# Peptides against a protein of PDB entry 3S8F, part 114

Target 1, 157 residues: chain A of PDB entry 3S8F
Amino acid sequence: VLTLFVAVPSLMTAFTVAASLEFAGRLRGGRGLFGWIRALPWDNPAFVAPVLGLLGFIPGGAGGIVNASFTLDYVVHNTAWVPGHFHLQVASLVTLTAMGSLYWLLPNLTGKPISDAQRRLGLAVVWLWFLGMMIMAVGLHWAGLLNVPRRAYIAQV
Target 2, 166 residues: chain B of PDB entry 3S8F
Amino acid sequence: DEHKAHKAILAYEKGWLAFSLAMLFVFIALIAYTLATHTAGVIPAGKLERVDPTTVRQEGPWADPAQAVVQTGPNQYTVYVLAFAFGYQPNPIEVPQGAEIVFKITSPDVIHGFHVEGTNINVEVLPGEVSTVRYTFKRPGEYRIICNQYCGLGHQNMFGTIVVKE

## One batch from the design tools (peptide; made by RFdiffusion4, then SolubleMPNN)

Design b2_p15_6_s1 (from b2_p15_6, 8 letters changed)
Fold by OpenDDE base, seed 5:
Structure b2_p15_6_s1 (fold): chain B 157 residues (1-157), chain C 166 residues (1-166), chain A 15 residues (1-15)
Amino acid sequence: as target 1 above (157 residues)
Amino acid sequence: as target 2 above (166 residues)
Amino acid sequence: DDLLLRLLELVYNAA
């Protein structure tokens, strides 16, 4: 009940953010249905990180609804599925948002902009992190569906 | 200027709201697909049954492992299982192939898991509560019971065995 | 607060 209750404002927030991104992209010269996406500042790790986090949060959020369903939860509960869900929510969204926040916060606090090298490194870190999290999350979800138990070092599969 | 920007944002929000509605249906479909393809059947929740965890070892159907398997019908058995730190009793649990087994599982100490490999049996075991699971083993052999709920230092080594006899 | 700022600055410059 609580999860479903929280899901509503979360979805509203998500789509509001998406709307803001579209607006920003169009202000930056993006045109068409998807052109605004390309116009967003993908060269800035402070932008890329939280956006990637949000992308990872989408399947995680869907998984939350699954976990909150009695019938569906029976299939996935206390399996590797659950850690997969957590890694999308915490290790992806929260962590990437934190990373992105640092890339914005530190330059603003110190008054010193990040170097180009730091920017490029930041982009690499964020993208690699996202990729790794997606691989692990998919693997864990898959393992969970195969009834690999959570909190056990052994598995039937 | 600010007003114009606000109106523009609202226009995009309207579009995304429409998209959100469409996505809801997609999510429902995906959930349905997952349920249909990745379930071995839902074991319905049993009626809530309570037991005193402080006396369950001394009296009642869980007290004697030798009496844990009770035949309730020609091809029906009830097995009274204790999950404790750190193991299961009886161990092994011996049941006939093809018989309907009703597991009555409880704990005298802390919360444990009861996950039987090769089956869809996967329940949490709470002290003071009796978990009821019904299952029919179609294949003979040994089935490992795994604790999938952290229960202490010996959690990782907490295993049991169900032996299904022909 | 000032110490925190200095520490952040140090970390930022070292990174």
Scores: peptide ipSAE 0.007, ipTM 0.739, DockQ to the pose 0.012
Fold by OpenDDE base, seed 2:
Structure b2_p15_6_s1 (fold): chain B 157 residues (1-157), chain C 166 residues (1-166), chain A 15 residues (1-15)
Amino acid sequence: as target 1 above (157 residues)
Amino acid sequence: as target 2 above (166 residues)
Amino acid sequence: DDLLLRLLELVYNAA
């Protein structure tokens, strides 16, 4: 009950953020159904990181509802599915948001802009991190559905 | 200008809210579909049953591993299992192939896991409570029981075996 | 959780 109660406001927040992104993209000259996405500042790791985190949060959030479901929990509980969920929520959303925040915060605190090399490196780090997290998350969820247990070093599947 | 911006934002919010609602129904439908197609072998939760973890080893159905397997009917058995630090009792658990097995699992010490490899049996075992799982082994052989809930220094070595006989 | 299950049941029955 509690998880579902939290899920509704979270979904509302997520879609509100999406609406804000669309508005921002259109203000930046984006047109059409998807043109606003291209108009967003994808050259800035401070933007890219949290957005990728939000993308990872989508399947993670769905998984949260699954984990909280009585019937579905019989399938996924204490399997590799659970750490898969955690890695999407913590290592993707939270971590990428933190990374993005640093790319904004440090230049402001020091008064020095990041170099182009640092910017490019930051973009590479964020994208590679996201890619790795998605691969791992898919693997863990898949393993979980195959009844691979968590907190065990061996399994027969 | 501010008014126009506000209206624009509101329009986008309304659109995304509508999309959100639509996606909610899609997700619910997908979950329903998954449940409808993958409900075979789902083990329902048993009724809450309590036991005294301090006496469960000395008296009652869990006290004697030699009497842990009880035939309750034709091709029906109840198996009283203890999960403890660090193993399972009885070990091995011997049951017939094709029989309906009701596992009654409890712990005398701390919380453990009861995960039977090759099956969908996967429950937590709490001291003072009895976990009930119903399963029918269709294939003979050995099924390993593993603990998937951290229970101490010997957790990783906590194993049991179910032997299904023809 | 109960609400979700009820909704799922409704969807299942409606499908």
Scores: peptide ipSAE 0.006, ipTM 0.728, DockQ to the pose 0.073
Fold by OpenDDE base, seed 1:
Formats: C-alpha cells, structure tokens, sequence
Structure b2_p15_6_s1 (fold): chain B 157 residues (1-157), chain C 166 residues (1-166), chain A 15 residues (1-15)
C-alpha cells in the first residue's frame, strides 16, 4: 500500500498538465465537460505529438504502479509486460515529445515556418507513430500476462 | 484580469488533483482486492539467504549436481540449482510428480533468470543470494527453464529442463 | 555545434 504513494508526485504532475490543457482549450472556446478537448490545436504537430505521448503515458503510468507493487510485480516481472511498459513511457511519451519539440524548435531556429505540406505530413507521422506504439504496447502487455518471458525468443504460449 | 485567471487555473488544478487522488485510491483498492481474492500463485517473500558466489561451486549443496536433489520429507524435495553462464545445473532436474519441490537457486557469476514454462516460477537469480521457490508439479513431462535476464553473449541460448517423472 | 544545426536544417527543408 505504501508503495503506491510513490505515484502521487507523478500523478500530480501529469494531471496538472491536463489542467493546463483544459484551461487552454476553454480559452480557445471549448465548452462543456469535454468540449475543450476539441478546441485544442489538433492541426499542429508540435502540440499533437506530446499530447499523444501523454495519452500513452497514462496506461504506462498505471502499469508502473503495478510494476512497483511487490505482489503484482511477481506476475509481470521479466515478462513481455515490462518492455510494453517501457515503450509506452519512453518510445511514446519521450519520443513523441521530442518529435513535437522539433516541430516547434526548427521553425524558430531557422526563422522559417513549416509549410502546410510539412504540417500535414508531421501530423500523419505522429499519429501513425502513436497508433503503432499502442498496438505494440497492447501486444506486449497481453503477451506478458500470458507469461511470455522478456529477453527470450521462445514462449510457452 | 490576472487574478481571475489565476483563480480559474487553480480551480482546474484542484479538480484534476482530486481526480488523481481518486485514481490512486482505485489502484489501491484494485491491489487490495487482488490480494484478498487471488492469493493463489503469489509467493510470499522469504528470508534473505546469502551465499558466497566464489565458493558455491566448490563446497556446499550446489557443488555436486548429482546431489542437488535432496529429499527432505515425505513427498518433499529441495533442489539446489545453479544458474551460470550459460546454463543450469543440474540439467535436467529430475523430480517426481506431485511432490512439493523447494528450489534453492543461486549464481556463481552474474545475474540470471529462472523462468519455468508452464508454471508461475519466475525469479531473478543474483550472485550472493539464494532464490527460494516452492512448487508442485501436477503433470509429468518436461518443463523448460528460460533465462529471462540478460547475462552475456550466450544469454539467448541459456536453457534448462525440469523432468517431472510419474 | 553548427554542424548539427545545419544538418537539422537540411532535414527540415527536405521534408
């Protein structure tokens, strides 16, 4: 039980970001309980990428709590579950944030705005990346629950 | 107005913090529920047992693989297993069906894994520590031991076998 | 380094 309290700072950080998104969405004209989401700038890959990363981070974070639990970790430890967790945390959140940051940074560094074609391509890239990562992550977590070992090319299932 | 904006932001943060706390309690509840209803398969941690990895091959219960399987009681055995680069000993491990087996696993060199297919046995093996796992094989046959912790160049080929005899 | 920046710019412009 005490182990779960370690997650409090991370949850606080994550949801303060969510709070900022809600505020931003409402400033952009979003209404209602969920209308603020649609009002966010989904046409900007610099925004979409890190947000998708955050979305992937949610189940990953929940998994982190599981991994940190002594009893539950016995079920998932050194199974495919673990790399599934990693790919949500690193390959999704960190990587997508890095990708998104480039869409902000490069235009600022060069002084040249991205073209509409580049923008659309960027959106496609980050969405496809996210989709692929989610598929892989679900597969790895599922395999892990089926006791597929980590760092092995064979499985009992 | 800066003051109004600040107040609004705080309100949203408060709401999301409440949500975060709620989720935390949900997770705690789920863990508690799982522990209360699904205790089967959860092996409680035993006392930490230590061993000298530099001498474990020369002396002690792990030194002779021919004597690794020790009957400790009626239908009860202790098996002293070494995980090493790159294999297990004894190999195969022969145990009777239906017997309660206590595996005492350690390593003379680096960290290894001990994952037995078809079972819930899955532990890391650390040099200097003894991993203890209790299991009863209900079905006869061969069970593959897989190293699921990277241990060097031959890691991918590090396998063992448990043979359960009728 | 300027080289890294130039490489990034090249990639940016090529996209």
Amino acid sequence: as target 1 above (157 residues)
Amino acid sequence: as target 2 above (166 residues)
Amino acid sequence: DDLLLRLLELVYNAA
Scores: peptide ipSAE 0.006, ipTM 0.773, DockQ to the pose 0.013
Fold by OpenDDE base, seed 4:
Structure b2_p15_6_s1 (fold): chain B 157 residues (1-157), chain C 166 residues (1-166), chain A 15 residues (1-15)
Amino acid sequence: as target 1 above (157 residues)
Amino acid sequence: as target 2 above (166 residues)
Amino acid sequence: DDLLLRLLELVYNAA
């Protein structure tokens, strides 16, 4: 099962990012096991968006390990499970990271800071996007476990 | 200042890396368990069977749909199935209830899917390769075959039927 | 099959 070793660098990267977040939170005054999370800048959409992407990436990454296993993939391959995985990886992580990057990049490129209203709107957008994607992804994964086929308009469930 | 920060980061990284490794081993262990207990129908890469898609309709076990179902033992059958644009051959596939069925599936044209509703049979069918799936139908009736791999304009209507007889 | 699905769910939820 050599394919599973691909998970090693991926997990190392993911948890290194987590370590960086913990350090940042603690530098901002967070204490205890979870206090550092609250201390992170949750009022900044440029921060929130990619973090939400990372949160969505966790179940997506787990699914990636499943999909990489030939035995487990036999069960879920070409079912609704696969689109669920894609929506977590691409439509959540990549998209939210792009959104977050724009919230940071545009003010710097234009020299114009975002207004408070724009900031609040940005937060609403990324949270709603994340929640919608999570609902969709859970539904797709669940359907996949129920053997709903991918790329079919009808299914016997 | 920077040195202190690096030391702190390193401490957190060690903790998270330890967690990541633990999770990795858990996943590997679970996959290993499933591999050991649920290997039916899975073909290792080293046992990949090949066939010429350009001649599969003309010669060999897939050429005649009337001879597609072959009894290989007292309660064992091999079924040679073609997935093509846009259907399956033979159609319907008739097999007895309770018999061990080995499906040998290939394609003469493009990549197709072979998803049997009500079962765990779900494989891709590649031209030039033979997909092998072993299954025993416990319940009589009709099982629909669905193509779950895009194969062209008629993909959405590509269906087959397995009829399990008492 | 049921056991495999349960294990799959376990792996999914554990991550």
Scores: peptide ipSAE 0.015, ipTM 0.766, DockQ to the pose 0.584

Design b2_p15_6_s2 (from b2_p15_6, 7 letters changed)
Fold by OpenDDE base, seed 1:
Structure b2_p15_6_s2 (fold): chain B 157 residues (1-157), chain C 166 residues (1-166), chain A 15 residues (1-15)
Amino acid sequence: as target 1 above (157 residues)
Amino acid sequence: as target 2 above (166 residues)
Amino acid sequence: DNLLLELLELVYLAA
């Protein structure tokens, strides 16, 4: 009973973060309904990484509701769907947040700012990581819906 | 000014909270729609049935593979399947085409998977519990059983076969 | 169906 109620605080937390982003973007001069997004510091890998993680977390969270559903879990359980979910949640959000944290932490700990080259490289890394994770996740979810089993090297489809 | 900033933040939070609620309803609606239109793809959970994993190989309906397939009625069978490290018993499982098959699956050792290719049969098998799955094979042929739950060093080689006879 | 009931309860709580 009320297993899916867990989605409520999760969504509240997620969208509170989004609210903070909107506020920050508007403080930086963003205008309109979506203009605040462009105003965010997309040139900083310490910012971009966790934000990309959050974006990956959205479909992952939606999938979490499915996975937590007693009846619907029979459709996806122990299929490639589950690893797809995990990669969005852990390998996307958690990993990218860790990457972003390092881009903030290391300069502060060492007192040495990152070079422009390092910054650009960092941006490339986190974007490529995100892209790869999205491709993988979509593939795994798709395979799962085709009843490809988890933890198996063979499949009929 | 802190007061103005606080009010602004609250306004944004309220907006996003509303959006959150809306998305929640969307997800619920999607789930409800899926259940309403795709019930055939959902296997109902059976009643909890327990068994002693330490004696299941020695006593009871799982003890003899030759007696694993039991006719319970006209065109109706119960198959007692044992998932173990690392295989299935009986193997192959032979059943008639078009018959209603009730699989009673348990394990004497560790958790296993029971995933039948070409079907929607996909359950975990826990020691001490009996997994019950009902299915009717419409097409004759061989259906591979795959263990999709890690169960040890031989997990990747753990396969079974269901042979559906005309 | 338990899932249906759960969903209905969730809707009730959210409304």
Scores: peptide ipSAE 0.016, ipTM 0.787, DockQ to the pose 0.068
Fold by OpenDDE base, seed 4:
Structure b2_p15_6_s2 (fold): chain B 157 residues (1-157), chain C 166 residues (1-166), chain A 15 residues (1-15)
Amino acid sequence: as target 1 above (157 residues)
Amino acid sequence: as target 2 above (166 residues)
Amino acid sequence: DNLLLELLELVYLAA
């Protein structure tokens, strides 16, 4: 039996990040239950990329609980479900965080601010990446639930 | 003020904790749904059974494919399956419809997969360990076995067949 | 049952 108490640090981190985002949004003038979200700097790819990564991480984390469960993992293990989980965790969260970090780091390292055109392009890249990853991940998870095997070019479904 | 900010953040954290608790129940419900719809007919076994992979082909219940299917009781069978590079034995595996089948699967060489199409049977096969899966085939016909764990150059072509007889 | 224990553990962590 795998202990899920290891989830405690991850949950604490998730709550802290969420609370920090809410606080930041409210400091920027956001009001109400959801107004703080709109107040966040959605025009900055250095901000948007990591946040989108976090959003993708939520369903990925839920899948992590499934994958870590003895009985549930029996259902999904080595099906298309597993690649779906990986693409949310590695190709979404980690990759988008890296992308966002670069959008912040490169201007600081070079001393040259990004142009407005570069900013807009960065936003487009990050959003398109996120959208594509979500579509792919949902498809892979769905296929996995339909018992499509991992690492096989032929499937019943 | 940093202290004031921290207190405010803590208040927000309480809200997010409550939300997370609510989502936990949603996830539990979804998990229950998944189990109800995708685990029927399969009984996983958590037995710690080991075997010597270096001798499994020479002696023991896996040594002779002709004796791989053993009747253990009325309408109950044990099937000793080897997954190897690159195939399965016996092949085909012949079992009667409606019988309770206990698959005992191991490998003489490397790690393989044992994924039976049309069923929820899906296990990894490790050399030195015996994977046990209990299943009852309700429909007669042929069920393809697929290796879903990379095992070498012939991995993608590693298939077997279970034939369920009326 | 492992599933029950794991679910109870999750509830405990969330509570």
Scores: peptide ipSAE 0.015, ipTM 0.770, DockQ to the pose 0.081
Fold by OpenDDE base, seed 5:
Structure b2_p15_6_s2 (fold): chain B 157 residues (1-157), chain C 166 residues (1-166), chain A 15 residues (1-15)
Amino acid sequence: as target 1 above (157 residues)
Amino acid sequence: as target 2 above (166 residues)
Amino acid sequence: DNLLLELLELVYLAA
């Protein structure tokens, strides 16, 4: 019940952020229905990281609703599904947001801009992290649906 | 200038609001799909039943593992199972193939899991609470019981066995 | 995408 209650303002926030991104993209010259996406600063790890986190949060959020349902939770509870959900929420959104914040915060605090090499490395790290998290999350969710138990090192499947 | 910017933002917000509504239906559809494909064998929850965890080992139907399996009908059994640190009682649990088995599971100590491999039996076992699960084993053989709730240092080694006899 | 581009760049730098 609490999860569903929190889901409402969370969704509102998410779509508000999306609206802000569209506005920003259009200000940067993006046109059309999707052109604003390409116009966003994808060359900045401080931007890319939290955005990727948000993208990972979408299926995670949907999973949260599943986990909060009595009937659906019976299927997934205490299976590998749950860690999959956690990795999307914590290891993806929270972690990537933290990473992105550091890419912005540290240069501003020190007054030293990141080098181009550091920028490129940052982008690589963020994208690779996201990719890894998605693979892991999908695997865990899949395993959970196959009734692989949580907190057990062995399974029949 | 600022006013114009605010109006522009509102326009995009309206668009995303519409999108959000559309996505809501998508999410509902996905949930429905999940229900339809993965809940065919859901075991209905039983009535809430309480027991004193401090005396469950000394008196009552869980006290004697030799009396844990009770035939309640021609093809129906009740099995009183204890999940404890770190194992299950009785172990093994012997039941006949094709019979309806009602598991009455509780714990004398801490929270445990009761996950039977090869089945959809997966419940948490709380001290003071009796978990009731109904299942019919269609195939003979051995089914491993796994504790999937952390219960202490020996958690990872906490296993039981259900032996289904022809 | 950025992933592919960065991977290519990393390979280039490592070579």
Scores: peptide ipSAE 0.006, ipTM 0.744, DockQ to the pose 0.018
Fold by OpenDDE base, seed 3:
Structure b2_p15_6_s2 (fold): chain B 157 residues (1-157), chain C 166 residues (1-166), chain A 15 residues (1-15)
Amino acid sequence: as target 1 above (157 residues)
Amino acid sequence: as target 2 above (166 residues)
Amino acid sequence: DNLLLELLELVYLAA
């Protein structure tokens, strides 16, 4: 009965992070309802990576509620839906956050700032990773709803 | 300046909190929609039932594949299915079109899956536990059973067939 | 059902 109470701390974390991002964007000169988003440092892969991870985590978190619901889990359990959820949570948020952390950590450890070429390459890697993960995750979730089984090489679809 | 900053942060937090609550309702709506559109045709037909996996092959309703399909009423059947490494019994499972079928599925060895293509029947099969699923096949033909829970080296080849007769 | 109760509880706690 209290199972879904676990969503409350997650929501609290989410709005705190979002509020911090908005505040940061506004401090950087962003104005209006959405202008603060544009003001964020989108030229820094160390920033972009975890933010993209957060974006992927939102639908993944919603999927977590589905997977934790007894009735709905019956629909999606051991279908392609489950790998789709994992790729949003682990291969998106966790992996992108790790990638972003490396883009910050390595320059600090070596004492050498990243070159402009390395920065651009980092941005390309992060965006391509996110795009690929989103395509795959959407496909897996859709396939899961179409009753494509998990851990099987064949499907009647 | 600090006071103004705190007020601004508070306003942002309130806004995002409101948004999060709105999204919660969106998620609930999506859950309700999924439930309404994707659960039709499969209904649990029983409560938690236990069985001894060490004797299920030797005695009881799962012991004889030839007696696995039991007519329980007019146009109603119970099918006792074993999922094992690496297959299903009986195989094929023969049932009539339009009949209400109650599947009673268990395993004598390890955890398996019972996923019937062309249907929304999809359950895990645990040794010592009986999975119960009710379904009515409206169309005659062959329906493939797929194991969607890893169960060993032969997992990928573990298939069964349900034959629905006119 | 259990789902309805959990959802109602979540809404109550979040509101």
Scores: peptide ipSAE 0.017, ipTM 0.775, DockQ to the pose 0.067

